# Designs tried in a protein design run: peptides against a protein of PDB entry 4CIC. Part 239

Target 1, 148 residues: chain A of PDB entry 4CIC
Amino acid sequence: KVSTKGHYGVQAMFDLAQHFGEGPVSLKSIAERQGLSEPYLEQLIAVLRKAGLVKSVRGAQGGYILAREPRDIKVGDIIRVLEGPIAPVESVSQDDPEHSLKFDFSVTKSVWEKVKKSIEEVLDSITLADMLKDAEEAQMAQGYMYYI
Target 2, 147 residues: chain B of PDB entry 4CIC
Amino acid sequence: KVSTKGHYGVQAMFDLAQHFGEGPVSLKSIAERQGLSEPYLEQLIAVLRKAGLVKSVRGAQGGYILAREPRDIKVGDIIRVLEGPIAPVESVSQDDPEHSLKFDFSVTKSVWEKVKKSIEEVLDSITLADMLKDAEEAQMAQGYMYY

## One batch from the design tools (peptide; made by RFdiffusion4, then SolubleMPNN)

Design b2_p29_8_s3
Fold by OpenDDE base, seed 3:
Structure b2_p29_8_s3 (fold): chain B 148 residues (1-148), chain C 147 residues (1-147), chain A 29 residues (1-29)
Amino acid sequence: as target 1 above (148 residues)
Amino acid sequence: as target 2 above (147 residues)
Amino acid sequence: DKEEEELAKKLLEEEKKEKEASRAFLLAE
């Protein structure tokens, strides 16, 4: 399962993408639109800002903007920033020293590496621009359904 | 990350696959070979047995066997039994009633559905028989490196 | 037996931690 952090992080970044070029958006407005708590969003935005995916704009109309164009931000980039490297299996070897998985069978490891690679490929194939396009297509499809 | 339960479950099932056709194996022997605690393995095996992936054999030489041939057991089947449906995102909506994700944007949901589908495709493409073959190939490759 | 209860508690706590961690299946911290 994608963590709540990853899920909400992608939602927040997508909201910023929808407003890209319109100037800075307040955290309050993002929180309201995305159904997020403002304090939680502040934590997410702090991490995203530190990673250089988001910029803070100061002033009376201050807020946040994407630091890059939506086409230059992959979903995989957001997830890696928020959650770290996509690891298929927690290396059980680090936290329980007594249960050293002595037999990390190369074969079982290879299964999880295949899963990891597949996840990375999917997440790296989707940009915020792709998500914007999908949203527009969905809205147009809904609009057509109301006119029929 | 695959849960410890999923990881060890696949290891235990793979051990049973390696001994398929040789008769029942004891939990103790699986635990020793796979580096698992026997009590933990008992819990895993109980779930796998209930799901019909493993059979218990009673008697003095009792133990466990695969309920199906290794080719008929996908890694995805094992994971689904142990962890439930491969859900890309926990429906955050159930446990925190106040933070009803009102705006499950169809678009963000679609991203996670793509991830889910990809994981399912990978896990369903790998059988225990495939894993056995890979193990044999790896052993042969190691054997050739020592000559 | 107290040891079985402690083991059961540890296993339940590990199962709870593992359920909490397994809920984060892909990205368990």
Scores: peptide ipSAE 0.142, ipTM 0.773, DockQ to the pose 0.107; fails the geometry check
Fold by OpenDDE base, seed 1:
Structure b2_p29_8_s3 (fold): chain B 148 residues (1-148), chain C 147 residues (1-147), chain A 29 residues (1-29)
Amino acid sequence: as target 1 above (148 residues)
Amino acid sequence: as target 2 above (147 residues)
Amino acid sequence: DKEEEELAKKLLEEEKKEKEASRAFLLAE
């Protein structure tokens, strides 16, 4: 699964992308718009900030902004920051060296590597700019349905 | 992540594929060859049997066999049986109806649907027969390195 | 037998954690 952390992280980053160029956005406003708890969002934003995907702005109109243009942030970048490397299977083999019968699970491992690669390719093919475009297209489609 | 359950399920099914046509395989022998706990394997096999991917054979040479040919079992079929539908994100939205601001997360949802589709395509493109072939090719490659 | 039982318990607990953690196929930390 994409963790709840990854899911909410992408939502928060997308909200910041929608406001890119408008100045700093408060965590409260993001939380309200995205249906997230503000305390949870604070934790997510702290991680994203440390990774250099968002910047904190101080002052009366303080908040957060994207550190890069939406086109320069992939969904894969957000997920890797929040969840670490996309691994299809945790190598259970690291903790018990004795019963790690080194069965050459090379074949089963290859299946999971193919899955990993596919996920990475998809997530790295989608930018926040792509998501913005998709949102605009969806809004236009809804607008046209109300005028018919 | 593929769950440990999914991972071990694929290993167990692959072991059964390697012995396809040789008769029933004991859970003990699968556990030993795959480095799996026998009790855990019993649980996995019970689910796989209920789903009709494996058959139990009774008797002195009792054990399990694949219910279908290796070419007719996709990795995706195994995973769907063990883990259910491949969902990229659990809809957190079901439990708290009040704070489920129905924000049309259509865009974020679409991202996860793309991921789901990609995973399904990969897993449905690989059969146990493909895995057998890959194993044979790997063994031949190793054999050629020793000569 | 005990080590296998502990491993089975650990796997069951991990499975419970993985089930309690979101059922979906992708990245469980």
Scores: peptide ipSAE 0.172, ipTM 0.781, DockQ to the pose 0.129; fails the geometry check
Fold by OpenDDE base, seed 4:
Structure b2_p29_8_s3 (fold): chain B 148 residues (1-148), chain C 147 residues (1-147), chain A 29 residues (1-29)
Amino acid sequence: as target 1 above (148 residues)
Amino acid sequence: as target 2 above (147 residues)
Amino acid sequence: DKEEEELAKKLLEEEKKEKEASRAFLLAE
């Protein structure tokens, strides 16, 4: 599973991308549009802000904005910030140090490293700008279905 | 995470692949070689057997064998049997049907579907035979470092 | 409000479990 954190983090960042250039967006408005709890979103945004993906704007019309253009933010960047490095298999070594026969099964490890690399490549190939474009294309396709 | 189940399942299947053609392997011997608990391995093997990836052989020299040749078993087949369909994001839909605003965020869903597809492609590109070859190549490379 | 709070608590507990589990990215079943 992509963690719930990763999933909702991408949704929140995508919402901010949709409003990029329109000024700061309130957490409340993001929460309402994305179907997220505001308290949970506050925690996500705090992490994203600390990582420099989001900026806080103070004032009566304060809120949050993307810290970079949507084209300069990969989905992979968001996931790495929220979840850390993509590790396909926890090294079993941490739980039971005594019976953790470090069978350094180099071959099985290599399988999971290939999976990791593939995931990273996919997530790094998708920007928030790509997601915006896909959303626009989907809306146009739906608009044409209502006129048919 | 690849589930502990998926990880150990692949290890157990790989052990059976290494002994393919040598006859049935005992669960005890697999557990010892792979650093797995025998009770846990029994559960894994039961699932793999039910799915037709492993066969049980009865008798004094009984145990388990691969049901197919190593080249005909993908890592993806093992994972799908043990973990089910690779779902990158649990559909949030199952827990709270009412407030599951199925925001059919088609776009975010598409991202995770791309991830899923990529994982499936990788896992389906690797057979137990490929793993055997990689192990042999790694052993040869280590042998050359000692000289 | 209570359902959102329970969801937020569940998400926080899942986040704790996921932080403990997040060392393994993919299929945290």
Scores: peptide ipSAE 0.166, ipTM 0.780, DockQ to the pose 0.137; fails the geometry check
Fold by OpenDDE base, seed 2:
Structure b2_p29_8_s3 (fold): chain B 148 residues (1-148), chain C 147 residues (1-147), chain A 29 residues (1-29)
Amino acid sequence: as target 1 above (148 residues)
Amino acid sequence: as target 2 above (147 residues)
Amino acid sequence: DKEEEELAKKLLEEEKKEKEASRAFLLAE
């Protein structure tokens, strides 16, 4: 499963992408729109800010904004920031000196490395801009269903 | 991460694949070769057996065998049996009636569905026979380094 | 406030469990 952190992190970043160019968005407004607790969102945003994906804006209309354009932020970037590198299963069996165990370990490791690579490729193929486009297309499709 | 259960499940199934055609393998021998606790392996094998991926053989030379040929068992089949369907993040937000939340939910859901699909495709592209082949190739490569 | 704190604590504990487990990216327990 994508971690709750990864999921909500992408959701929060997507909310910021939807408001990109409109100025700073308050954490409260993001929390309300995304169904997140404000304290949890504060933690997520702190991590994202530290990683340079989000900027804080000070002032009366302060809040948060994407640090880069939506097209320049991959979902993979968000996930790597929040969860770290997609690690394969840490196999416990490093210490077994028997050749058979080492071999089995290498083969199974290769399977998980392939999975990891595939996930990374998918996540790196999707930007926040792609998500915005998908959202627009979905909204248009819904709008057309009301006119039929 | 692949769950420890998924990882060890694939490892145990791979061990059984290495011994496919040689007759039943004892859980003890699998546990020893794979560095698994026998009680843990018993639990894994019970699930795999119930799913029809493994068969138990009774008798003095009893144990377990793959229920199908290694080429007919995908890694994805093993993972689905042990971990269930690769579920996207169970989003808590099903119940929020506000259109905005539903929309955001749909887009984020689509991302995770794409990830899920990609994982499934990879796992379903790898059979135990493929793993056996990779093992043989790796062993040959190591053997040639000693010469 | 308490439910949100419990949710935040659960999320933090899940984040700790998930950090310990989320070294396990996709298949967190």
Scores: peptide ipSAE 0.173, ipTM 0.784, DockQ to the pose 0.147; fails the geometry check

Design b2_p29_8_s4
Fold by OpenDDE base, seed 3:
Structure b2_p29_8_s4 (fold): chain B 148 residues (1-148), chain C 147 residues (1-147), chain A 29 residues (1-29)
Amino acid sequence: as target 1 above (148 residues)
Amino acid sequence: as target 2 above (147 residues)
Amino acid sequence: SEEEEREAKKKKEEEERREKREEAFLLAE
C-alpha cells in the first residue's frame, strides 16, 4: 500500500510537471487542483524542496517549480524522498541475542527483498514525463470518444 | 514495507510447511521456533484457518496443519488472507466532482496499479514449496562452509 | 453534543491508528 504521503507527494509533483516551463505555481493553486489541504501540501513541498526536487521562487508571481525536467524525476525518487528508502522488513532479530532465532529468517527475508526490488524497479521505470505522456494520451482518447 | 501481520503470517505458514506430513504442530512449538508470542500466533492462525489455509486437529496430539500442500499455497494467498486484497491507494477523489481532479487522479492511480500488479506478480510467483527449497539450499550452503 | 464530540474524537483516533498502521506497514517495508 502506498502511504497517503507518497500518493499526495506524487500528485503534487505531477501538478508541477504539468505546469513545467510556465513559471512558478502557488501552493494554493496546486492544493485546489489536486484536492489537497494547503497546510498538508506545505509540509510535502518543504520535504521535496529540501531534497532538491522542487525550487521556491520569491516575488509577487512566486511559488514553486520542479528543480529538474520531468524526464529527470522518477516516481521512485519522489517516494524515496518522502518515505525514505523502501526499507526491507526490519529484522526483529537485533534486540534479543539469547534465543536461537537461527531459523528461516533468511528465507522469509529473501521474499520481502524480492518484493522490495520489484517495487523499486517499477517506481524507477516511471518518470514525470511518462506520466505527462499518459495524461495526454488519455485526454486524446476522451476527446476522440466525443467526436464519434 | 510488509506489515508485521503479513511477515509473521508467512513465517508461521512456512513453519507449518516445514512440518508438512509429520502431523499436527502445536501453537506453542510454532511460537517458540518462530519467535512469536503464542497469543499473537493464535490470532493469526484463527484467520488462516477461517480462510482454509490451515486446519486444526483435535486430541492429545492436536494442533495445526497446512490445509493444502506447500506447492498449492502462494505467498500471495497468505498475504491476501491476512491483509485483504493488496489495495490500490484508496481513491480520495470520490467526493470532489470537479472534472480536472478526475483526470490527474487517473494517471496517479495508474502508477499505483502498476506497483500493485508488480507486488501481486512477485508474491504469486513464490509458493511455500519454493521457500522450502530455498531453505534447503541455504542450509546446504552453510553446511559446505563449515566443512 | 459532548457525546458526538467524543465519538468524532474516537473515530479520528481510530483513523489515525489505521493510518499509522498503514504507515507502519509501509515503513516496515
Scores: peptide ipSAE 0.200, ipTM 0.730, DockQ to the pose 0.066; fails the geometry check
Fold by OpenDDE base, seed 1:
Structure b2_p29_8_s4 (fold): chain B 148 residues (1-148), chain C 147 residues (1-147), chain A 29 residues (1-29)
Amino acid sequence: as target 1 above (148 residues)
Amino acid sequence: as target 2 above (147 residues)
Amino acid sequence: SEEEEREAKKKKEEEERREKREEAFLLAE
């Protein structure tokens, strides 16, 4: 399950990608389009801004923009910023060194590391530009379905 | 992060795989070897038994065994039983149909579906037999380092 | 103040716990 934070963070970044080159977008407009609460979006944007994925623009037309082109932002970059490093297993406290648990622990850990690596590879294979393209293709497909 | 339930479920199933063919294993012995509380293990085993991955053996030497060979149990089978279907996204309540949210929702949903599919493929590629083999290889490697 | 540092540390630990729960949720799902 993608966390709510990761899910909404990707949605907010995707909204900013759709408006890339059009100038700064208000948090209110992003919140309305993405079905997010403005206070929640403020928290997400603060984290994304601190990580250098988003820039704040000041002034009467103030708001937020992507700090990089959509092609230069991976979904994995967004998730790592919002969620931190995809931890495969909660560190079971190494505290009891004595029991034969170490070996079984290593094998089970390797399973979860493989899962983590696979997730990272998928998320790093998808850019905001890929998402924009998928959206355009879906919109064209819907347009064709209405004309048939 | 694999849930604690998934993690411990795989550990318990792996313990049963290590003892496959040796007869029934007590919950107490699994709990001790895997560092699990016995009450928590009872809950996990109850679910795994109901799903037909584990069998209960009654008697003085009673306990649990794998219901199938280790090669016929995927890690994905264990996780699906314990966690349910790997849900890619919590169903955001479909309640507000009117807003332009549907399209953006579809694209973001497709990202998470790709992640889900990748997880399922990995988990379905690993059997308890693969884990046993990895354990044997690791034990041999450690044995060679001590000699 | 020492109290502000304690609150900031507590908030950081709570945020780190939340992030760890969210990561656990991301990967648990």
Scores: peptide ipSAE 0.214, ipTM 0.735, DockQ to the pose 0.198; fails the geometry check
Fold by OpenDDE base, seed 5:
Structure b2_p29_8_s4 (fold): chain B 148 residues (1-148), chain C 147 residues (1-147), chain A 29 residues (1-29)
Amino acid sequence: as target 1 above (148 residues)
Amino acid sequence: as target 2 above (147 residues)
Amino acid sequence: SEEEEREAKKKKEEEERREKREEAFLLAE
């Protein structure tokens, strides 16, 4: 499962991508559109801003914007910022220093590394621009269903 | 991240696979070999048994065995039993019935569905027999490094 | 009883914390 933090982070970043080029968006407006609590969104945006994925704009029409173009932000970048490296399993084995030298070829570790790699490949293959395109295609498909 | 439950469940099932054909293994011996707490392992084994992945053997040499051959148990089967369906994100939106009709083409949902599918494909591609083979190959490679 | 309500609340909080940990662990992948 993708963490609530990752999910809402991607949702917030996608909202900012939809408004990219329109100027700064208020946290209140993002929270309202995305069904997020404003305090929770403030925490997410603070992390995303610190990582340089979001910029704060000051002034009467202040708010937040994407720091880069939607094509230059992968879903994987957002997840890594919010959740850290997609670690497969916390290697429980770090705490036993004496077993540290055993080539703990944990066959189980290799399974989770394969899962990790697969997740990273998927998330790094999807940009915010790809998500925008998918949304537009879906909206057009819905528009066609209303005209039929 | 694979849950601690999933991780330890796969670890316990792998231990049972390593002893497949040798007869029933005690939970104590699995716990000792795998570095698991016996009470936690009892909970995992109870779920795995109920799902029909593990059998309990009664008697003086009682314990647990795999209910099927290692080749017939996927890692994905173990994870689905312990964690349920690999759900991408809990759809928070179930509680608002009025928005239920909006084709919530949540582009975000589609991202997580792709992740889910990728995980399922990986986990369903790996059997306990594959894990046994990988362990044997690694042991042979280590044996060659010591010689 | 207040004690049953406290135990039910504690069990619910522990279950929510377990679900959140299971979520966070599935999700921190």
Scores: peptide ipSAE 0.206, ipTM 0.737, DockQ to the pose 0.069; fails the geometry check
Fold by OpenDDE base, seed 2:
Structure b2_p29_8_s4 (fold): chain B 148 residues (1-148), chain C 147 residues (1-147), chain A 29 residues (1-29)
Amino acid sequence: as target 1 above (148 residues)
Amino acid sequence: as target 2 above (147 residues)
Amino acid sequence: SEEEEREAKKKKEEEERREKREEAFLLAE
C-alpha cells in the first residue's frame, strides 16, 4: 500500500495536471475534487512546493500550478519528494558496530534492492502526462459504453 | 522498506534453505545466525508453518525444515504469507458506500496497480534457490579477494 | 547539552517516523 501521503500527493499533483494551462487552482477546489481535507492538502502542497514541483500564484485568482509540464513530472519524482528515497530495508547490522565490519553480503538485502529498483523503474516510467492520457482514454471508453 | 516481518521472514526462510537436506534446524540456531530474537522468530515460524512453507520435526533433533525445495519457494510466496496479498492502496472510495457505485477509474489506482504488479513480478522471479546461488557466488568472490 | 539531546531525540523521532513511513510505503507495497 503506497503511503496515504504518496497516494494523496500523486492525486493532488494529478488534479493540478488536469488543470495545467488553465491558471492557478485553489487548494479548496483540489480538496473538494479529490476528497481530501484542506489542512492535509496544505501540508502536502507545502512539501511539493519546497521541492519545486508546484508553484504558488498570488492574487485574487491565486492558488497553485505545476512548476513543470505534466510530461516533465514523473510519479517517481512526486514519491521521492513526499517519502524520500525508497529506502531499502536498513540492515540491522548497521546498528551493531561490532558486526558492522563484515561485508554483510546479505543476499536478503539484494532481494530488497531488486524490489526497490523495480519500483523506481515503474514510478519513473509514468509521468503526469501519461496519467492524463490514461484518464482521457478511460473517459472515451466510458462514453462508448453508454452508447452501446 | 519491506516490513521487518517480511525482511526477517525471508531471512529465516533463507537460513532454512541453506540447511535444506541437513535435517531439522532449531529456532535457537536460526535466531543466533540471523541475529533475531527467538520469541520473534517463533511468531514468524508459526505463520510460515500454518501456510505450509515450513514443517516442524519432533524429537531430540527436532526443529524446522522447509516444506518444499528451495526452488519451489518464491520470495513472493513468503511475503504473501507474512504480509498478506500485496494490498493495493485501499481506495478510500470503498469505505464510502454512496460513492462506491461509480467506476472509480482512478488513474491513480492504476499507477499503484502497476507498482504492485511490478513488485509481485520481482518477488515471484526470485526463489530461495536463486538466493542460495547468489550466496555461493558471493562467497566465491570473497574467497578470490583473499587470494 | 540538554538541547543537543532534544535535537538528537527529535532527529531520531523524525528518522523513525520517516522509517515508519518508508516501512509503511514498502509494507504497503
Scores: peptide ipSAE 0.221, ipTM 0.744, DockQ to the pose 0.245; fails the geometry check

